# Peptides against a protein of PDB entry 7BDX, part 62

Target 1, 212 residues: chain A of PDB entry 7BDX
Amino acid sequence: EMGAAACTLLWGVSSSEEVVKAILGGDKALKFFSITGQTMESFVKSLDGDVQELDSDESQFVFALAGIVTNVAAIACGREFLVNSSRVLLDTILQLLGDLKPGQCTKLKVLMLMSLYNVSINLKGLKYISESPGFIPLLWWLLSDPDAEVCLHVLRLVQSVVLEPEVFSKSASEFRSSLPLQRILAMSKSRNPRLQTAAQELLEDLRTLEHN

## One batch from the design tools (peptide; made by RFdiffusion4, then SolubleMPNN)

Design b1_p12_1_s3 (from b1_p12_1, 6 letters changed)
Fold by OpenDDE base, seed 1:
Structure b1_p12_1_s3 (fold): chain B 212 residues (1-212), chain C 212 residues (1-212), chain A 12 residues (1-12)
Amino acid sequence: as target 1 above (212 residues)
Amino acid sequence: as target 1 above (212 residues)
Amino acid sequence: SPIDELLKELLS
């Protein structure tokens, strides 16, 4: 309980850029983010056995950890730190997103996807995540989720890749051959306005790319 | 380990007044400080059995918690919050300071004394702690500690009481009858310059009070 | 491209 409470407060204050800078300025940041990845992985691995109540202290703890990563990645120096000094954490997030089944741990998936999206704002970050083994299949695996928020954040991440010619050119063939276009088109007709907009914008981006 | 790391980061960033304000602005602050007191108490109670290595994750966790309380109490709104909304935490700190033997858990005692000193900056806080049952005996119990830092922070807290006429008048008789003057005089001759100065200043304050 | 053709078919 105390750990979850502390992490929750840390998550809240990490919404401030000054707090993120303070976290990264300390000698404890590397250890913290290393343990963060391990802890998140341990949590996901424990899901196969116990019906962990979605509202457990452990769940809250892991959500706070994911939230901290997201907030760190929201600022330039945080992205630089993650890409240069915490690649294992990014790899862990990618792995966990792949290990979770459609409909499983939706809130955590959303937070992890938000963190990856924030990382993708940096060209170096976008290159790193998009060059990860199985990245394109992972996007489509995640896009099969019934949750609108998961799908929304996947679409945002896909858009980040599509909008960067230097990155997209490396995976264009795999992307084109595997694109779940019917699924994206269905999302463009969603009753969820955010999902609808994201899918429509992505379809427009894809159309523009094919006409150039 | 993860909890200790998270608390340590939270402690570090809580040195900022803006972060303290952010912590207190959330709906989680009350629960956090309630659990903090309970966790600190649990730690101290566990000391009677296991030689807890001074460098354990649990020790680091509790030190970080005490550090957070100290940082919160360092600012006006933090003092107001503690005195108005977290009295149980203050009572717990006073209790734990009494339960620890001379030479036991020095670092934690120092942090807890620093938090009480910061609380004492507020007249309402000073009144609250000085009116606690056994407060004067507690000061003398703590002043028997062989550690110079513990004694230094006790002297600072005693000075806060002595310098406030409205507060000191309520306990003046008990204070005068129980004052370990020989101990304070010995501290005024300490090789530790901070302890020496604090003891000398207190003796001067006491002299001034008796001549008025 | 296959995507453009498919997009045209699906968006039509």
Scores: peptide ipSAE 0.014, ipTM 0.757, DockQ to the pose 0.020
Fold by OpenDDE base, seed 4:
Structure b1_p12_1_s3 (fold): chain B 212 residues (1-212), chain C 212 residues (1-212), chain A 12 residues (1-12)
Amino acid sequence: as target 1 above (212 residues)
Amino acid sequence: as target 1 above (212 residues)
Amino acid sequence: SPIDELLKELLS
C-alpha cells in the first residue's frame, strides 16, 4: 500500500518536465528504471491467465510505474535517457505487451503503449523499438485487442513507423504483407471518434505511401 | 526494494516547492501522509531494541518518508497542510521520537526533528507541537542522545520555542525547572562547530529571557 | 500497389 501510494504520487508529479529532469539528474534513476521493468514483468508473470483485480495495490503500483515511464518518455531528456540508458526497460515493455492476451490488463497496455509512442517521437527511439524482434507481429497482436484505447495507441505507434521513411523502409515488405487492413478499415468506422480518426489517418498515410 | 526506490525518488524531487505543491494539490496527499505515519510507526515498533541495518530497504524507505515530510514542511503550503490536515502524522513523529532510545535510528531521528523544526516555522505549527503531551520532557530525552546531529536539531527546536513568547510563556515554568543547562553548556564547548554555535545561541537567548 | 489493390478489393 505505502509503496503504491508513493509511486502514485511520483507518477502524478512526473507530469512536470522539471520533475523528470530532477529524477534523471540523480544517481537513483538507473536503478529505479531497472527495478521498474522487473516489477512489471513479475506482475505480468503472476497473472497466469487469472483476472487480477484492477484496483489491487499491486495493480495500482504497476500502473503508476508504467505512468512514470510514459511521463519520462514525454520529455526530450527522458527519451534520451530511456533510449541510451534503459533499453532493457523498453525491451521489457515490448515483451510484456506480447505476453498479455487480448483484453488482459487494458490499462497497463495503454500506459505501456503510450510510453513506446513517446519513445517513438525520437527517431533513435523509433529505430530501436522497430528493430526489436517481432515488432511488426506484436503491433498486429495488439491491434487484435477488443479495447478501443489499446487499439488507438497501437495505431498511433504504427503511424510513427509509417511516417518515418527510414524506419518504414526496413520493414516495408513485412508491413505490407501482414497489414491487417480489414481490421484497420473496421476501426475507421468505429463509434469511438478517436479510434475512427486514427484509423482514417493511418489509411490515408498508407495510401500515400503506395502512391510514392 | 521498488517501493523504497520510488519513495527515494519522491523524496529527492520533493525538495522543489513546485513538487510539494503538486503533491498537495492532488487527492492522494491525505492518504499518503496517513499511511506514512503508520509505516514509520510500524518500523519503529519492529526494532524491539535490535539494531536494524541502516542500509536495509525498509530503513531506506522510512528515511525517504521522513525526508518527504521534512521537504513538505519546508514550504509554507506544506506546513499549512501538515498542521491543518495531517496532525496525526505530527503526533506520530512526536511519539516515535519518544519511543527511540539514545543512539537508536539516528538518521530517522534527525529527519523527524527536521520536519518538526520546519513545522515550527509556522506559529500555528509551533503551538500545536509544543502543546503536545510531554513535549518538554521529550526535548530533554532527545537532547540526551550521544549523536551531535540529533542534539543539534533538538537545540534548533528548543530555540523555536524560546524565541516565540506566546509559546514559551505557556511552558516557561516547566522549561526553566527541567532545563538541562549542564548538557547545553557542554554542547557549547563541543568539537562540532554547528552544535557548538547552536548551544551558544540558545544559552544567549535563555540569558536574555531571564533579564526580561 | 499491393495496398491499393487490397483497398480496391475491400472497398468494392
Scores: peptide ipSAE 0.013, ipTM 0.757, DockQ to the pose 0.019; fails the geometry check
Fold by OpenDDE base, seed 2:
Structure b1_p12_1_s3 (fold): chain B 212 residues (1-212), chain C 212 residues (1-212), chain A 12 residues (1-12)
Amino acid sequence: as target 1 above (212 residues)
Amino acid sequence: as target 1 above (212 residues)
Amino acid sequence: SPIDELLKELLS
């Protein structure tokens, strides 16, 4: 209980750039993010056995951890830190996104996807994530989720790849051959206006790429 | 482990006034400080049984909690919050200081004493603490500690009472009749310069009060 | 590829 409360407060205050700088400027940052990855991994591995109540202290704790990573990745020095010094955490997040079933831990998936998107704002981060083994299949797996918010953040990450020619060119053949175009088209007709807009923008970006 | 790491980071960033304001401005502050008191109490009660390694995650966690309380109490809005909305935590800290044996959990005692001292900067806080049952006996109990840092922070808290006439007058009779003057005199001759100075200043303040 | 042709048909 107390761990979850402390982590939740840390998440709240980590929305400040100055707080993120203070965390990363200390001698404890590396250890913290290493243990963060291990804790998130342990939690996801535990879900196959016991009915983890979503409102459990453990769930709230891991949720707050993902929130902290997202807030750190939202700023330039945080992205640099994650890409240079915490690649194992990025690998863990990618793995966990693959391990979670469609509809499972929706809020956690959203935060993890947001963290990857924030990292993708850094060219080094985008290169690292997109060159990860199974990255393209992972995106399509995640796009099969019934949750509109998960799908929205997947589309945003896909767009981040598409908008970077140096990155997109490396995966262009695999991307084109596996693109779930019918699924994206269905999302462009969604009743969710945010999902609809994101799908439409991605389709427009893809059209522009095919004409060039 | 992760709880201690998160709490330690929260402690580090709570040295900022803006971070303290952010914590206290949220809807989670009351719950956090309530659980904080319970967690600290549970830890101290557990010490009589198992050899708690001082470097255990649990010890580090409670140490960080005490650090957070100290940092909150260091600012005006934090003092107001503790005195108005978290009196149970103050009661808990006073109780724990009484429950700990001389030489036991020295670093924790120091942080708890620092938190009380910081609260004493607020007249409402000083009145509340000094009117607590057994407060004067508690000060003398703590002054029996072999650790110079514990004794130093006890002397500072005693000075906070002595320097406030409205508060001191209420306890003056008990204070004068129980004052361990020989112990304070011995501290005024300490090899520790900070302890020596604090004891000397207190003796000077007491002399001034007896001449008025 | 057949998908490139399908993409051209759908994007068109």
Scores: peptide ipSAE 0.007, ipTM 0.756, DockQ to the pose 0.018; fails the geometry check
Fold by OpenDDE base, seed 5:
Structure b1_p12_1_s3 (fold): chain B 212 residues (1-212), chain C 212 residues (1-212), chain A 12 residues (1-12)
Amino acid sequence: as target 1 above (212 residues)
Amino acid sequence: as target 1 above (212 residues)
Amino acid sequence: SPIDELLKELLS
């Protein structure tokens, strides 16, 4: 309980750029983010056994951790830190996104996807994530989720790849061969306006890339 | 481990007034400080049984909690919050300071004494603390500590009382009857310059009060 | 392209 409360407060204040700088300026940042990854991994591994209540202290704690990572990644210096000094955490997030079943731990998935998107704002971060083994299959696996918010954040991450020619060119063949076009088209007809718009924009971007 | 790491980071960033405002502006502050008191109490109660290693995760966690309280109390709005909304925490700190033996958990004592001193900067806080049952005996109990830093912070708290006539007048009789004058005089001859100065200043203040 | 052909078929 106390750990979750402290972590939740840290999550809240980490929305500030100055707080992110303070977190990273200390000598404890590296250890913190290392243990963060391990803690998130331990949590996800525990789900196969005990039905974790979504309202548990453990769930709240992991949500706060994921939120902190997302807030750090929202800041330029935070992205630099994650890409340079906490790559294992990024690898862990990618792995956990693959380990979770469709509809499982939706809130955690969204936070982790938001963190990856934020990291992808940095070209170095985008390169690192997109060059991870199984990245393209992972995107399509995640896009099979029934949750609109999960799918939205997957589409945003796909957009980051598509809009960067240097990155997209490396995966273009695999991308074309595995693209779940019918799924994306279905999303472009969604009643969810955010999902609808994201899918439409992505389809337009893909059309433009095929004509070039 | 993860809880201690998160709490330590929160402690570090709580040195900022804006972070203190952010902590207190959230809907979780009340619960956090309530659990903080309980956690500190649980820790101190555990000391009578198992020799807690000073370097344990649990010790570090409680130090960080005490540090957060101190940092909150260092800010005007934080003092207002503690005095208005977290009096139980202040009562707990006073109780724990009484429960600890001389030389026991020195670092925690120092942090708790610093928090009380910071609260005492507010007249309302000083009134609340000084009106607590057994406050004067507690000060003398703490002044029996062999640690110079503990004694220094006790003297600082005594000074806060002595320098506020409205508060001192209420305890003047008990204060005079129980004052460990020989101990304070010995501290005024300390080789520790901070302790020496604090004891000398207090003796001068006390002399001035006797002549009025 | 395969995508263009599919898009033409689906969006017609």
Scores: peptide ipSAE 0.013, ipTM 0.758, DockQ to the pose 0.019

Design b1_p12_1_s4 (from b1_p12_1, 7 letters changed)
Fold by OpenDDE base, seed 3:
Structure b1_p12_1_s4 (fold): chain B 212 residues (1-212), chain C 212 residues (1-212), chain A 12 residues (1-12)
Amino acid sequence: as target 1 above (212 residues)
Amino acid sequence: as target 1 above (212 residues)
Amino acid sequence: SPIDELLDKLLS
């Protein structure tokens, strides 16, 4: 209970760039983020199928951890820290996103995807996550989620790959061969305006790439 | 482990006034500080005599909690919050200081005493803690501690009472009748310069009050 | 539609 409360407060204040700098400027950041991944992994592994304790202290704690990572990744120095010093955490997030079934632990997925997207703003981060084993299959696995918010954040991450020629060129063959085009087209017709826009923009970006 | 890490980071950033304002401006502050006292109390009650696990995750977590309270109390809005909305926490700190034996859990005592001192900067806070049952006996109990740092912070808190006529007048009779003068005199001869100065200043303040 | 053109290109 207390851990979740403390973590949630830390999450709240980590929305500030100055707080992120203060966190990372200390000697405790490395330990914090090394344990963060383990805690998140333990939580995901403890999930019994469809049983979600969304309001449990454990769930709230893990959500706060994911939120902190997201806020850290939103800042340039935070991205630099994650990519340079916390690659294990990034690997863990990728693993956990693969371990969760479609429709399972939606809030956590969204937060983790937001973290990865924020990391992708840094070219080094984008390279790292996109060159991870099974990255392209993982994107499509996640895009099979029935939740529009999950799919939205997957599309945003996909767009980050597509918009970076240096990254896209490395996976272009696999990307084209496995692209769930019908799924993306369906999303472009979604009633969710954010999902609709993201899908449409991605389709336009893909069209541009095919013409080049 | 993760809880201690999160709490420690929150403690670190709570040294900033802006962070304290952000913490207290949210809807989670009440819950956090309501549970904080319970967590600290549980820790103290779990101590088996002289067994101190100073480097345990639990100890570090509780130290961080006490540190957060201290940092919050260092800021005007934080004092206002504690005195108006978290009186149970103040009562708990007073209780725990009474439950700990001389020489027991020194670091926690110091942090809690610092919190009370910071609260005492607010007249309403000083009134609240000084009117608490057994406050004067508690001060003398704490002043029996062999640790110079504990005694220093007790003397600072005593000075806050003595320097406030409105507060001191309410307990002046009990204060004078129970004052461990020989102990304070011994502290004025301490090799610890901070303790020496604090004891000397208090003796001067007491002398001034007796002449008035 | 632009989407149909994209589809045609992806399928070619």
Scores: peptide ipSAE 0.005, ipTM 0.737, DockQ to the pose 0.021; fails the geometry check
Fold by OpenDDE base, seed 5:
Structure b1_p12_1_s4 (fold): chain B 212 residues (1-212), chain C 212 residues (1-212), chain A 12 residues (1-12)
Amino acid sequence: as target 1 above (212 residues)
Amino acid sequence: as target 1 above (212 residues)
Amino acid sequence: SPIDELLDKLLS
């Protein structure tokens, strides 16, 4: 309980750039983010054995941790820190996204996807994530999720790849061969306006890339 | 480990007034400080049975909590919050200071005394603390500590009482009857310059009050 | 393109 409360407060205040700078300016940031990855990994591993109640202190604690990572990644210096000093955490997030079943831990998936999107805002972050083994299959695995918010954040991450020629060129062949086009087309007809728009924009971007 | 890391980061960033405002502006502050008191109490109660290593994760966690309270109390809005909305926490701190033996949990004592001093900066806080049952005996109990830093912070709190006529007048008789004058005189001859100065200043303040 | 062909097939 106390840990979850502390983490939740830290998550709340980490929305400030000054707080992110303060977190990263300390000598404890590296250790904190290392333990964060391990804690999140342990949590996800525990789900195979015992159905953790979504409202548990443990779940809330891990959500707060993921939220902190997302807020750190929202800031330029935070992105630089994660890509330079906490790559293992990024690898862990990618792994956990692959380990979770469709519909499982939806809130955590969204937070982790938001963190990856934020890291992808700069070229170094995008390159690092997109060069991860199995990245393209992971995107399609995640796009099979029934949750619209998960799918939306996957589409946003795909768009980040598609809009960067230097990154997209490296994966273009695999991308074309595995693209779940029917799924994306179905999303472009979604009643969810955010998902609908994101899918439409991505389809337009893909068309533009094929005609060039 | 993760809880201690999160709490330590929160402690670090709580040195900012903006962060204190953010902590208190949320809907979670009341619950957080309630649990904080309970956690600190449980920790101190556990010391009677098992010698907790000072370097334990639990000790570090509780130190961070006490540090957060101190930082909150350092800010005007934080003092107001504690005195208006977290009186139970203040009562708990006073109780824990009484429960700890001389030389026991020195770092925690210092942090708790710093928080009480910070609360005493405004008249409402000083009134609340000084009107606590057994407050004067508690000060003398704490002044029996062999640690110079504990004694220094006790002297600072005593000075806050002595310098406020409205508060001091209520306790003047008890204060005079129980004052460990020989102990304070010994501290005025300390090799520790901070303790020496604090004891000298207090003795001067006391002399001035007796001549009026 | 394969995408255009598929889109034409799905939109037809």
Scores: peptide ipSAE 0.000, ipTM 0.736, DockQ to the pose 0.019
Fold by OpenDDE base, seed 4:
Structure b1_p12_1_s4 (fold): chain B 212 residues (1-212), chain C 212 residues (1-212), chain A 12 residues (1-12)
Amino acid sequence: as target 1 above (212 residues)
Amino acid sequence: as target 1 above (212 residues)
Amino acid sequence: SPIDELLDKLLS
């Protein structure tokens, strides 16, 4: 409980750029983010099936950790830190996103996807993530999730790839051949307005790419 | 380990006034400080004799918690919060300072004493602490510590009492009758310059009070 | 384009 409480407070204050700088400016950041990945991995491995107690102290702790990573990645220096010094954490997040079943750990998935999206704001980060083994299949695996928020954040990450010619060109063939177009089209007609808009924008971006 | 790492980062960033405001502005602060007191108490109760592993994860965690309290108390709104909303934590700190033997948990004692001193910057806080049962005997118990840093922070807290007429008047009789003058005089001749100065200043303050 | 062809196929 105490760990979860402290971590939750750290998550909350990490929404500030100055706090992110303070976290990263010390000698403890590397250790913290290393253990963060390990802790998240241990949590996901402990899950027996599709049931996860969202309100458990362990869940809250892991959510807060993922939230901290997201907030760090929201800041330019935080992205640089993650991409340069915490690649193992990024690899772990990618792995964990693949290990989870559709509908499993929705909140954690959203937070992890948000962190990856934030990392993708940096071209170096986007390059690193997109060159991860199985990245394209992972996107489609995640897009099969029944949760609208998960799908929304997948679409945003896909958009980051599509809008970056240097990254998209490397995976364009696989992207075109495996694109779950029917799924994206269905999302473009979703009653969820955010999901609907994201899917429509992605379809427009893809259309533009085919004409250029 | 992860809890200690997160708590240590929270301690570090809590040196900022803005971070303290952010911590206190949420709905989680009350719970956090309540559990903090419980955690510190559990740690102290777990100690079997004079030996404490300073580098253990548990010790580091508790040190970070005490450090957070100190940093919160360093800020005006933090003092107001502690004095109004977390009096149980203050009571716990006073209790724990009494439960520890001389030389036991030096770092924790220093942090707890620093927090109480910071609270004493607020007259309301000083009044609250000084009216705690056994406060004067507690000061002398702590002043018997062989550690110069512990003694330094005790002297600073004693000075806060002595320099506040409204507080000192309430305990003046007990203070004069139980004052460990020989101990303070010995400290005024310490080779530790900070301890030496603090003891000299306190002796001067006491002399002034006897002439007014 | 492959996407246009796929879209045409899906929308027909």
Scores: peptide ipSAE 0.000, ipTM 0.738, DockQ to the pose 0.019
Fold by OpenDDE base, seed 2:
Structure b1_p12_1_s4 (fold): chain B 212 residues (1-212), chain C 212 residues (1-212), chain A 12 residues (1-12)
Amino acid sequence: as target 1 above (212 residues)
Amino acid sequence: as target 1 above (212 residues)
Amino acid sequence: SPIDELLDKLLS
């Protein structure tokens, strides 16, 4: 209980850029993010089959950790830190997103996807994650999720790839051959207006690229 | 391990007034400090006899909690919060200081004494803690500690009482009758210059009060 | 935001 409470408070205050700088300016940031990755991995490995997110201290703790990573990645120096000094954490997040089943740990998936999206704001970060093994198949796997919020954040991450010509050109062949166009078209007709808009914008961006 | 790391980071960033305000401005501050008191109490109760501070995650966690309380108490709104809304935590700290043996958990004692000293900057806080049952005997018990840093922070807390006439007058009779004058005189001759100075200043303040 | 909802849930 106390660990989850402390981590949740740390998550809350980490929304401040100055707090992120303070965390990263310490001599313990590397160790903290290393243990963070291990803790998240242990949690996901402990899940039995299609078990939903538990309303437990452990679940809350891992959510707070993912939230901290997201808040750090929202800041320029935080993105630099993650890409330069915490690549193992990024690899872990990518792996965990692949290991979680559709509909499993929805809130955790959203936070992890948000962190990757934030990292993608950095060109080095975008290059790193998009060159990760199985990245394109992972995006389509995640897009099969029944949760609209998961799908929304997948589409946002896909858009970050599409909007960067230098990155997109490297995977363009695989991307075009595997694109779940029917799924994205279905999302463009969603009752969820945020998902609908994101899918429509992505389709427009893709059409623009095909004509160039 | 992760809980201690997260709590330690929270401790580090809580040195900022803005972070303290953010912690206290949330709807979870009361619960956090309630659990904090319980966690500290459980730790002290789990200690076997004269066991020194363990270099364990649990010890580090409790040290970080005490550090957070100290940092909160260093801020005006934090003192107000503790005195108005977290009196049970203050009662817990006072109790734990009494339960710990001389030489036991030195670092924890120092942090707890620092928090009480910070609370004593607020007149309401000083009144509250000085009117606590057994407060005067507790100060003398703590002053029997072999650690110079513990004794230093006890003397600072005693000085806060002596410097406030409205508070001191209520306990003046008990204070004068139980004052470990020989112990304080010995400290005024300490090789530790900080302890030496604190003891000398307190003796001067006490002499001034006897002549008025 | 999902973060705010999670914070509210965790903090409630």
Scores: peptide ipSAE 0.000, ipTM 0.728, DockQ to the pose 0.255; fails the geometry check

